# Designs tried in a protein design run: peptides against a protein of PDB entry 1LOE. Part 85

Target 1, 181 residues: chain A of PDB entry 1LOE
Amino acid sequence: TETTSFSITKFGPDQQNLIFQGDGYTTKERLTLTKAVRNTVGRALYSSPIHIWDSKTGNVANFVTSFTFVIDAPNSYNVADGFTFFIAPVDTKPQTGGGYLGVFNSKDYDKTSQTVAVEFDTFYNTAWDPSNGDRHIGIDVNSIKSINTKSWKLQNGKEANVVIAFNAATNVLTVSLTYPN
Target 2, 181 residues: chain A of PDB entry 1LOE as posed
Amino acid sequence: TETTSFSITKFGPDQQNLIFQGDGYTTKERLTLTKAVRNTVGRALYSSPIHIWDSKTGNVANFVTSFTFVIDAPNSYNVADGFTFFIAPVDTKPQTGGGYLGVFNSKDYDKTSQTVAVEFDTFYNTAWDPSNGDRHIGIDVNSIKSINTKSWALQNGKEANVVIAFNAATNVLTVSLTYPN

## One batch from the design tools (peptide; made by RFdiffusion4, then SolubleMPNN)

Design b2_p23_1_s2 (from b2_p23_1, 8 letters changed)
Fold by OpenDDE base, seed 5:
Structure b2_p23_1_s2 (fold): chain B 181 residues (1-181), chain A 23 residues (1-23)
Amino acid sequence: as target 1 above (181 residues)
Amino acid sequence: SSSSTLSFSSSMNNIYVGAADTS
């Protein structure tokens, strides 16, 4: 049994516990993943690998994470692709951008991806997104096509508070998002 | 809030936790 805990309340220019990929960087004590420019991918990883699977017993660890994010769309039409929290292998690199959110490469289930993500999807991709066309939160397992989604009303430029919890005993991932007043 | 059963296979016991965005 092993437990890892970390917290990042502010992001400095010399942030040492993050690995930046693509266009990700820190400024004004914030993590900026992308600028308001099309065809860009930015990622940030916790610099230390986290042990969540016990090869001896096969057990998977519980985890809880909370964070605040802001989506600033380039215009009032909110046409950006969205934001993603993800868990991936230690050798993970940026994947396909755009609707794949820099985390996946296919709408087909690909076990070799070994990636779980929670997407905050602000753009409707006809090929895999819910047919109602709503912006949505999705739970993605080895595919950009979510195993479950929930409609979500984006408040552009507002801080969203998110909590993601995984219960290994029930194998259930829970996501909550709120816009506090 | 939303919940869903998480089912995936991984051959690695070490992972990164990260965030990503595209524009």
Scores: peptide ipSAE 0.055, ipTM 0.562, DockQ to the pose 0.055
Fold by OpenDDE base, seed 3:
Structure b2_p23_1_s2 (fold): chain B 181 residues (1-181), chain A 23 residues (1-23)
Amino acid sequence: as target 1 above (181 residues)
Amino acid sequence: SSSSTLSFSSSMNNIYVGAADTS
């Protein structure tokens, strides 16, 4: 076995290790996924495909990812949908449907999607989001309708630190979010 | 906006890792 890793501390104007899709771009040393306009999608993919599963044995790799993000969502109605961290096949394409965070296109489970996402959702979609209407963190497997959610108190405009870890032996995905400041 | 570190413990079949947003 071998370990694959990457780290991006500063996002430059010519970021060679990212594939930008839709409106994703870099500015001021940060990755920006969405503009302050409606009906846009932005994505950024690590440009090197990652080997995460073994087709012969079905085994899945352990992984850990850490990142920092900022969301500006001072109210519940004049906001973007939120953002996702996701893992998807190499032929993944940006999805333009509103509320699907650029990753999914249905609330129905679709195993052919082969996509797992952690969503940080700031917009309440009646059709699939938790009925309490809270901003939330969700784990999405082949559907925008999360298999598990947790209410999340957004600290508007502040940096959140996220750690996502997957333990292949236990098949458990762990998400932690903290506001250190 | 974000910065990231990602590590995987093996080199098996190909997937993409990414971030996405819609507005």
Scores: peptide ipSAE 0.279, ipTM 0.696, DockQ to the pose 0.074; fails the geometry check
Fold by OpenDDE base, seed 1:
Structure b2_p23_1_s2 (fold): chain B 181 residues (1-181), chain A 23 residues (1-23)
Amino acid sequence: as target 1 above (181 residues)
Amino acid sequence: SSSSTLSFSSSMNNIYVGAADTS
């Protein structure tokens, strides 16, 4: 077996290991996916494809990723749709914006999507989000309708530390989010 | 923290890892 690792601590104007889609860009050594304007989608992909499934053995890889994100909304009561981490096929393109987070197109399960996402969702979409209306972390498999969610209190303008781990033996994805003090 | 059981497609040979946002 082989292991693939990568790390980005600062983002430069010529970030060769990222593929930018939509309105995503780098500025001030940060990755900015969207500006505080309506109707935009921004995505950034790690430029090297990663092997998750071995077609010969049928084995699925474990993985762990960690990152920091900031949501800095002009109005804490209106924070657009949030942001998402995702895994998708190499030919992936931006999908439907807004509540679909630029990653999905439907609340219906679509195995052809081959997309897994962890959403940090700041907007309540009545059609698929948890009925309590809370901002939440969701695990999405081939659908914007999460298979599992947990309420999350947004701290506007603060850095959130995230760890996402997948255990192939148990088929369990684990998400951890903290706001360091 | 949150955890859930996942079901990946058996055809996910090559993938991109990325982040997305909308406004």
Scores: peptide ipSAE 0.106, ipTM 0.596, DockQ to the pose 0.056
Fold by OpenDDE base, seed 4:
Structure b2_p23_1_s2 (fold): chain B 181 residues (1-181), chain A 23 residues (1-23)
Amino acid sequence: as target 1 above (181 residues)
Amino acid sequence: SSSSTLSFSSSMNNIYVGAADTS
């Protein structure tokens, strides 16, 4: 079985294998997706397209990704809106900001989006988020309105370890988040 | 430090894999 893989263990200021969109950039240590200002969208894409779906056969590849992220969203008025891992077409561009996380434009299902995302949502949007108001992890398919969510207790400013795995045979996407330290 | 590892078990049609944030 053919596999495509990559690993970025340390981000640098000359990160040539990433396509930056919006306000995304790198420092010596981290990929920074948003500035410390309001109303920004930052995205970073792996610069090499990945082949995961065959339009002729309908076959979909299995995939596993692991990453760490830090999000700053204190219980104050100046907070991040959310972090999102996403898969999208090669012509993808930044989408609506704020509660749409720069990845979607509607809560209505839109198959033309061809975008799947795992959101780590730190802001409650009444129109589509779970009514309990909790910060949450969501699985989004062609819509900002998640098909599945789970409450997530943010540890502000701490590194979260995430593993996202997709099994094409079972059509199951698994998300795991831990705060190891 | 921030890191990411991604593996796909096959090569088929093209996608971009990315991360996004808003504030």
Scores: peptide ipSAE 0.265, ipTM 0.678, DockQ to the pose 0.081

Design b2_p23_1_s3 (from b2_p23_1, 9 letters changed)
Fold by OpenDDE base, seed 5:
Structure b2_p23_1_s3 (fold): chain B 181 residues (1-181), chain A 23 residues (1-23)
Amino acid sequence: as target 1 above (181 residues)
Amino acid sequence: SSSSTLSYSSSLNNIYYGAADTS
C-alpha cells in the first residue's frame, strides 16, 4: 500500500511543486488564479502526477483534499464564472473558459475528457446550470453540466473551507464547504 | 455551510490535482 500526501500552507514565488497555466501565479503567500479581467483562465496543477487507478488490478484509491479559497470581487460578481477544483489526466491543458471554467469544452458527456471537477459556480449559464439561477456547488463528470448541485451563498472576501473526499468502495464523492468566520 | 454527497463513475489513471478559475 502506497500513500501519497502533499501540503501547501503558503504559496511562495516560483512554487516548485506547482505547474501554472494561463494567468495563475503566486503572490504574498497566496495562489491567484485570475485577475479581475475578462476572458482569462488561470490554472494551477500539482507538479507530480498521482496514481489513482491501477489498470492491472482495477483498484481505485481513496482520496481526501482540503483547501481554503477566497473569492474577492471588488465589483459585482454577476459577470464572474467561479472557481473549480479538478482532477484530470497528465498533460492536461486549459480548456474552454468562461462558463466552462477552463476545465471542460461541452455540456454533453464526453468520456474522453477523463475529468472530474467540483465547481463553485458564481454565474448562471442557462444552457446547463440549475434553473433556479443560484450560485452553486456542482460535481462535474466529463461535462460542465453537473451531475448534482447544491445552492451556495458566496460570502465575498471571506475564507471558505472546503473538504472533498472520495470513497472508492462506494464511489461516493463528498463535498463540504463552510465559512467559519 | 453547504455539503453534497454524490456517486459517479469515472476511470482516471495518472492524474493531476488542480484548481482553475475564469473571469
Scores: peptide ipSAE 0.149, ipTM 0.668, DockQ to the pose 0.051
Fold by OpenDDE base, seed 1:
Structure b2_p23_1_s3 (fold): chain B 181 residues (1-181), chain A 23 residues (1-23)
Amino acid sequence: as target 1 above (181 residues)
Amino acid sequence: SSSSTLSYSSSLNNIYYGAADTS
């Protein structure tokens, strides 16, 4: 077996292990994906591809990812569109913005996308989001339409702690979000 | 706090871990 690990505790202006796409950049020791400006897409990718599937044996790797994020919107009653963590092929490029979170292009399942995302969605898109209109956490597999969602209370300007874990043996992806303060 | 557990089967070989946001 093989294990690959990385950690970023402080973001610098010359962060060599990140690939920035769109409006993503680092400032004041933070990764900033977007400003509160319309029609922007910001992405950041870990610069080294990670092997999670062995084509020869069919074995799939476990992974655990933890991070913190802050959504700081000028108006807590009008927040668009949210934040997403994703895994995608090495040739991935920014996709459709807005409700598609820069990661997908359709609510229809597209296996060729090969993209899995965990969305922290702050804006209700009637075409695919849960009908209750709640801000939510969603797991997106090759589609912006989540395979499952859970209501989430946004705390504007506060740090959210997130843990995402995949267990290959059980084929289970777990997402946890906590506001510790 | 919120948590969710779902099943997912992956056949991805080499991937990027990334983050994205839109406004």
Scores: peptide ipSAE 0.163, ipTM 0.705, DockQ to the pose 0.051
Fold by OpenDDE base, seed 2:
Structure b2_p23_1_s3 (fold): chain B 181 residues (1-181), chain A 23 residues (1-23)
Amino acid sequence: as target 1 above (181 residues)
Amino acid sequence: SSSSTLSYSSSLNNIYYGAADTS
């Protein structure tokens, strides 16, 4: 059995264990994915590849990740797209299409993408988002069109705590978001 | 608070964990 663990409590200006893509960078001990300008994409990846699937046995690893984030989105109409936590192959590249959160490029399912994302979506894209227009958490498997969503009441400018857990025995991915303050 | 649960399978071997956004 292989176990990999890592923790980043504060992000430094020379963060050695991150790969930055696009406009992603660190400032004031935080990871910043996008600048306050339109039409940009930013990503940050943990620098060491992780094995979660054994090609010989087919076994899939459990994982648990937790993080905090802050979004400033005072209204639902004049805001950025939100952000996503994702897992993807090591050759993953930033995607620039608006609304695709820098990870996907189509609402069509593409198993060759091999990308799973949890989105925290603050912008309503009529082509694929839930029709009620709510801000939402979504689980995205090989498509920006979520296979499952749940309405999320954003507390603007406040720190949200997120826990994402995958249980390989049950094949269940669980996402929890709370506002402790 | 909000929670969501989904069942899925993955065939990913070498992967990166990451975060991303578009403005």
Scores: peptide ipSAE 0.228, ipTM 0.705, DockQ to the pose 0.051
Fold by OpenDDE base, seed 4:
Structure b2_p23_1_s3 (fold): chain B 181 residues (1-181), chain A 23 residues (1-23)
Amino acid sequence: as target 1 above (181 residues)
Amino acid sequence: SSSSTLSYSSSLNNIYYGAADTS
């Protein structure tokens, strides 16, 4: 089975600034989003709402998020769907699992979702993923079908560094993934 | 390394930063 671990910073067993949904939990300073079983959804949310857009002024905040993750996928026939970083409304709840990554419910654009996600997708879903079948990074806006994708070569068991940045002036979301030595 | 960019006009007022995974 595939196991994914996630770390923004160091997580403690009594991490109080996270809201866990589904099977998400912390252990050994890592956020574990799924167990080594099928048909699970694990999510973790920052416990405090973040105000990045002011409806009165129209101002939008910049943000930069960095984290590391490790994927253990020893069995190519028993892989998970991947994981995602997402921005969603404060009342967000787990959505459809599997290829929808617990964040979306459709490949069709749904403005009411109000969800933007960066996916790190390890499973090829023929209905919406890039046709080359590569593991990939995707940017998802109100849909599991990515607006933009890029192939990424998984290094099994190795820590990947991710930086996600949003520039409000240009309205550009940037994702960078590296495997540091 | 891999990098991807996308233009998006955000209008999300109050949000959570979250992570999710499925298996």
Scores: peptide ipSAE 0.107, ipTM 0.690, DockQ to the pose 0.048

Design b2_p23_1_s4 (from b2_p23_1, 9 letters changed)
Fold by OpenDDE base, seed 4:
Structure b2_p23_1_s4 (fold): chain B 181 residues (1-181), chain A 23 residues (1-23)
Amino acid sequence: as target 1 above (181 residues)
Amino acid sequence: SSSSTLSYSSSLNNIYYGAEDTS
């Protein structure tokens, strides 16, 4: 079977295996996706395409990814829109910013998007977010309107550990988020 | 800790692994 693996423990200024889009960049061995201003979109893509689906057999690959993120905000209630982990076609470009997190353009399901995202959403968008207004993790399939969500209490400036796994046999995507420290 | 699961049948051929943040 085909297997692709990569790991980036420290992000360097000359990171060759990443494609930066928008305001994404590296500094202090971290990947920074946005500037300290509003209305920005920053993306980083793994530079090599990953084969997830075999068009001949219809087989879908398993995958597991983990990462740590930090959201810094002036206070715990003013943290902008959040961010996503996503998989998308090789020619993907930044999409609508703000509440669309730069990954989608609509709350309507659009199969042509071919985009799956895990959102870490820190801003309540009335049109599509869970009505309780909580910050949340969400799984987005071809739409910014999550197919499933879970409330998430942001710890400002603290490192969150995320694990995202997809089991092709069961077609189940699993997301876990913890604050280990 | 927080956790969420769902079922989805993907049909994404060549994709990029990526992350995006907006503010």
Scores: peptide ipSAE 0.216, ipTM 0.692, DockQ to the pose 0.051
Fold by OpenDDE base, seed 1:
Order: structure tokens, then sequence, then C-alpha cells
Structure b2_p23_1_s4 (fold): chain B 181 residues (1-181), chain A 23 residues (1-23)
């Protein structure tokens, strides 16, 4: 067996275990993906590759990740576009911004993407988002069009606690978001 | 407090093999 773990309680300006892409950076002990400016993409990657899938055996690792986030939009009625937690190939680069959240390029399934994402989507894109128009959590597999979604009531400026877990034995990905306050 | 929980079956080995995830 093999286990890889990391924890960041505060983000410094020179985090050696993170690779910043686009507009992603750290400030005031926080990881900032984007400011409230349109048409920007910011990403941060864990710098060391993690063995999630074994090509020889086909086995996939269990994993659990937890984090807190704050969306602080100047207008709570006009919030775009959200963000993702994602797993992608080691040479991943920023993809299409806006509704694609910098992680995907298509609503069509693209097996070459090899990207799994949990989206926290604050903007309704008519081409692929749930028709009810709700802000939502989505599980994205090789496509910005989620395979499953759950409505999520954004609390602008409030801290949300997130836990994402994958059970390889059952092939179940679980996402939990809580506003404790 | 408020919470949202989403669970879904997704085979990551299928993703990495390039197969469609239909689970």
Amino acid sequence: as target 1 above (181 residues)
Amino acid sequence: SSSSTLSYSSSLNNIYYGAEDTS
C-alpha cells in the first residue's frame, strides 16, 4: 500500500508544493484563483504527481480532500462563474475560461481530457447546466456538462467547508458542502 | 447552517482508459 498526504493551513507567497497557473496566486494567507474581473483563469496544482490510477492493474486509489472557500462577489445577484476542484494529467494547462471554469473545452464527452472535476458553479450556462438555473455542485467527467448535480445556495462572502471523497471499492464520489455559520 | 451533499458513481479507471462513464 501507498499513501500520499498534504495539508496547507495557510498559503504563503512562495508555496513550494503548488504550481500556479494563469491568474492564480496567494495573498494574505489565501489562495486566490481570480479577482472579480471577467475573462480570467487562475489555477493552482499540487506540485507532486499523485498515483491515482495503476495502468497495469486498473486499480484506482481512494482519496479524501477537504478545503474551505469563500466566494466574495461584488454583486450577489450576478456571480460568475464559480470554480472547480479537479484531477487532471500532470502536464495539464489552463483550458477555456468562463463557463468552462478553466478546466474543460467542451460539453461533449472528451476521453482525451482525462479530467475529473467537482464544480461549484454560480452561473447558468444554458447549453449544459441544469435547466432550473440553480447554482449547483456538479461532478464533471471529461466534460463541463456534469454527470450529476445538486442545487447549492451560495452564501456570498461566507466560508464554505467542502469534503470530497472517492471510494474505489464502490466507485462512489461524494461531495459535501456546509456553511457552518 | 446549511449543507449540500452530492454523491455519484463514477469509475475513474474508465476515465483514464478513455471509456465513457455510464455508471
Scores: peptide ipSAE 0.230, ipTM 0.665, DockQ to the pose 0.027
Fold by OpenDDE base, seed 3:
Structure b2_p23_1_s4 (fold): chain B 181 residues (1-181), chain A 23 residues (1-23)
Amino acid sequence: as target 1 above (181 residues)
Amino acid sequence: SSSSTLSYSSSLNNIYYGAEDTS
């Protein structure tokens, strides 16, 4: 088939189309990436391989994903790092380095990572984050140091709607975040 | 309500999730 799609409205305890890594789990029909403790990483991968890039033709797939998330971060300092939506090779493993959002392990560009992420970053890491210290959305390509960022005013405990789209014809990745209420 | 939009040009060439080429 030319198109792969999936939708998860309720995350169950036996979610067959997700691979859980680290401390990722489901509770109350929601996906929870980490426990609210230090030094935890959790991830959930779509279980089926997706043909994003064709090595023979060089063609790249268009894609769009949407999700809703809630973050509780009542202060800017004693909080976790945030989370990412990411695309990575099938053998991707959780990365446990602090500040790397479980996906990367260096601020240096590494093409062998073959990983793209959209970060929703709630913790200021002086070594790579925007100098204004704002919580931010970032696009990460093969590095935790974002190629582009935008300040994000977190509404604590409120549902955010996210749409991430890639247009292969223009090679443009677009991220939209909205608080509807 | 509030919204933020971020756009950036970035190629996803050489990025894959392990599916075999079908072309």
Scores: peptide ipSAE 0.097, ipTM 0.640, DockQ to the pose 0.024
Fold by OpenDDE base, seed 5:
Structure b2_p23_1_s4 (fold): chain B 181 residues (1-181), chain A 23 residues (1-23)
Amino acid sequence: as target 1 above (181 residues)
Amino acid sequence: SSSSTLSYSSSLNNIYYGAEDTS
């Protein structure tokens, strides 16, 4: 049995278990992906590869991740695109920015992407987002067009607690978001 | 203080079995 676990409570400037890509960085013990600047992409990867699926045996790992995030938008009605938690192949590089959140390159299914993401999407892209225009949580599989979404009301500047759990027996990904304060 | 909770789930079955997502 293989088990991998890690915890980062305070992000340091020399965080050795993270690989920073693009404009991602740490400051004041926080991980910052991007600032509210046009055409910026920032990512942070866990530095050690994680064995999630074994192609020979078909075995799939369970996983659970929890994190707290804050979105500080200059204007609550005019914000940037949002961010994702994602799982991608080793050697993954930043992808298209903007509405693609630096993780995908197409709204069409691309099996070669081999990328799964949970998006916290704060900007309505008419080409692929739910037609109601709501900010939303989405599950993305090899496409920026989510396979499932749920409307989400951003509380600007407040901490949101997120838990993402994958049950390998049921193949179900569960996302919970809470504003405790 | 105020608290709000949002939860949902979705299947990732197509990822591990190579099925195309037609959504």
Scores: peptide ipSAE 0.207, ipTM 0.675, DockQ to the pose 0.025

Design b2_p23_2_s1 (from b2_p23_2, 13 letters changed)
Fold by OpenDDE base, seed 2:
Structure b2_p23_2_s1 (fold): chain B 181 residues (1-181), chain A 23 residues (1-23)
Amino acid sequence: as target 1 above (181 residues)
Amino acid sequence: SAQLEQAEIRIVSVSGSSELDLS
């Protein structure tokens, strides 16, 4: 069995186990994906590759991740696009197309993308988002068009606790989000 | 579409673990 684990409770100015992309950086012991400006993309990758699929056996890894995030939207709950937790090939690069959350570049399913993301989406994109226009959590497999979504009530400036777990035996990805305060 | 208004996104903490059966 191959295992990987990590924990970052405070982000330092020289965080050795992360690779920063785009506008992502650390400040005040937090990872900042985007500043309060328009049209920016920031990402951070765990620096070591994780073996999550074995070509010999076909087995897929079980995994669990948890994180706490804050979104500051000064005037509206319907500003900017949001962000994702994602798993992608090691040579992954930021994507700049609007609405694609820095990860995808098409609403068409593309298995060669080999990218899975959990989106925390704060902007309604007519072409692919749920028609009710709600802010939502989505599970994205090789496409920005989610295979499943759930409405999410954003609390501006508040810390949200997220847990994402994948069970390989059942092929079920579970996402939970809570606002403890 | 692209971001219409400014927003700041911060990650406070993160952890993770994975387990891959190779048998």
Scores: peptide ipSAE 0.618, ipTM 0.870, DockQ to the pose 0.706
Fold by OpenDDE base, seed 1:
Structure b2_p23_2_s1 (fold): chain B 181 residues (1-181), chain A 23 residues (1-23)
Amino acid sequence: as target 1 above (181 residues)
Amino acid sequence: SAQLEQAEIRIVSVSGSSELDLS
């Protein structure tokens, strides 16, 4: 069995186990994906490749990730655009910003993307988001158009705890989000 | 009219683990 694990509780100025892309950087022991500036995209990748799928056996890895995030918007009524946790090929680069969250380029399914993401989407894009207009958590497979979504009430400026787990045997991805305080 | 505002997004902590059966 191949295993990988990591834990970062304080993000240093030179966090060697992360690859920073775009506007992503560390400051005050936090990973900042974006400042409150329009048309910015920031990403951070775990620096070591993760063996998710074995071509010989066809086996897929089980994985769990946990993180705490804060979205701090100047105006809670006009919050754009959210962010994702994602898995993509090792040579991945920032993609389209805005509603595409820097990880996708289309609402059309594109197998060549090889990208799976859990989105925490704060802005309603009429072309692909759920019609109720709610802020939501979405599971995105090779498309910004989620295969499944659940409404999520953003608490501006508050810490949210997230757990994402994938069970390969059942092919079920579980996402939980809580505001403990 | 409404104006879109980019939010500051910070990650406070993160952990992860993976397990792949090669048999």
Scores: peptide ipSAE 0.699, ipTM 0.932, DockQ to the pose 0.890
Fold by OpenDDE base, seed 5:
Parts: C-alpha cells; sequence; structure tokens
Structure b2_p23_2_s1 (fold): chain B 181 residues (1-181), chain A 23 residues (1-23)
C-alpha cells in the first residue's frame, strides 16, 4: 500500500511542501489565495505527487482532506467568486479566472481536463450555477458546471471547517462544512 | 467571466492523507 500524508497548521514564508501559483502566497502564518482585488487567481499545490490511480491494477486511492478557510469580503452582498479544493494532473497550471475559479475553462464536459474539484462558490453565474442563485458547495468533474450542489450560507470573515473524503470501494465523495463559532 | 467583488480568501490550516492498494 502506498500512503501519503501531510499537515500544515501554520504556513511559513517558505513552505517547501507547497507549490504556489498565480497570486497565492503565505503571510502571517496563513495561505492567502486571493486578496480583495479583482481579476486575481491564486493556487497552491501539495508539492509531492499523489498516486491516486494505479494503471496496473485499476485501483483508486482512498483520500481525506481537512481544512479551515476564511472568506473575508468587503461587503456581504457582493462576494465573488469563491474557491476550490481540486485534484489535477502534475503539470497543472492556473486556468480561467472569475466564475471558473482558476480551475476550469468551460461549462461543457472536457475529459482532457482530468480535474475534479469541490467548489465553495459565492457568486451566481447564470450560465451554469443552480437557478436558485444560492451560494453553494459543488462537486465539479471536468467542468465548472457541478454534478451536484448544496446551498451554503457564507458567514463573512468567519472560519469554516471542511472535511472532504473519497471512498474508492463505494465511489462516494463526501463533503462537510461547519462553522464552529 | 470577470471577478466582480473579490474577497480575500485565506486557508488557516490543511491536512490530507491517501491510501492506494497496489495488489
Amino acid sequence: as target 1 above (181 residues)
Amino acid sequence: SAQLEQAEIRIVSVSGSSELDLS
């Protein structure tokens, strides 16, 4: 069995086990994906490739990730665009910004993307988002148009705890989000 | 699409683990 694990509770100025892309950086022990400036995209990748699929056996890995995030908007009404946790090929680079969250380029299914993401989407894009207009959590497979969504109430400036788990035996991805305070 | 009212997004902590059966 091949295993990988990591834990970062304080992000250092030279966090060697992360690869920073775009506007992503560390400051004051936090990972900042974006500042409150339009047209910015920041990403951070775990530096060691994860062996998630074995071509010889066809086996897929079980995985779990947990993280705490803060979305801090200048006002509670207009908040764009959100962010994702994602899995993509080793050579992945930032993709289209804005509503595509720097991870996708189309609402059409594109198998060449080879990208799975869990989005925490704060802005309603009429072309692909759920018609109720709610802020939402979504599961995205090779497209910014989610295969499943759930409404989520943003608490501006508050810490949210997230757990994402994938069970290969059942082929089920679970997502939980809580505001402890 | 363009980002309209961008918020600051910070990650406070993160952990992860994976297990792949090679048999």
Scores: peptide ipSAE 0.702, ipTM 0.932, DockQ to the pose 0.713
Fold by OpenDDE base, seed 4:
Structure b2_p23_2_s1 (fold): chain B 181 residues (1-181), chain A 23 residues (1-23)
Amino acid sequence: as target 1 above (181 residues)
Amino acid sequence: SAQLEQAEIRIVSVSGSSELDLS
C-alpha cells in the first residue's frame, strides 16, 4: 500500500510543500487564494504528487482531506465566485477564472481535463448552476457543471470546516461542511 | 441588482491522507 499524508496548520511565507499559482499566496499564516479584487484567480497545489490511480491494477486510492476556509466578502453579500478543492494532473495550470473557478474551461464534459473538484460556489451562473440560484457545494467531474449539488448558506467571514472523503470501494465521494462558531 | 463583488478567500488549515492498494 502506498500512503501519503500531510498537515498544514500555519501557512508560512515560504511554504515549501505548496506550489502557488496565479494570485495565490500566504499572508498572516493563511493561504489566500483571492483578494477582494475583480479578475483574480489563485491556486495552491500540494507539491508532492499523490498516487491516486495504479495503472497495473486499476486500483484507485482512498483519500480524506480536511480544511478550514473563510470567504470574506463586502457587506453587500453579492459575492463572486467561490473556490474549489480539486485533484488534477501534476502539471496542471490555472484554467478559466470567474465562474469556472480557475479549474475548468467548459460546462461540457471534457475527459481530457482529468480534474475532479468540490466547489464552494457563491455565484449563480445561469448556464450551468442549479436553477434555484442558491449558493452551493458541488461535485465537479471534468466540467464546471456539477454532477451533484447541495445548497449552502455562506456565513461571511466565518470559518467553515470541511471534510472530503473518497471511498474507492464504493466509488463515493462525501463532503461535509460545518460552521462551528 | 447590486454590483457583484469579489471576495477574499483564505484557507486556514489543511490536511490530507491517501491510501492506494497496489495488490
Scores: peptide ipSAE 0.696, ipTM 0.929, DockQ to the pose 0.856

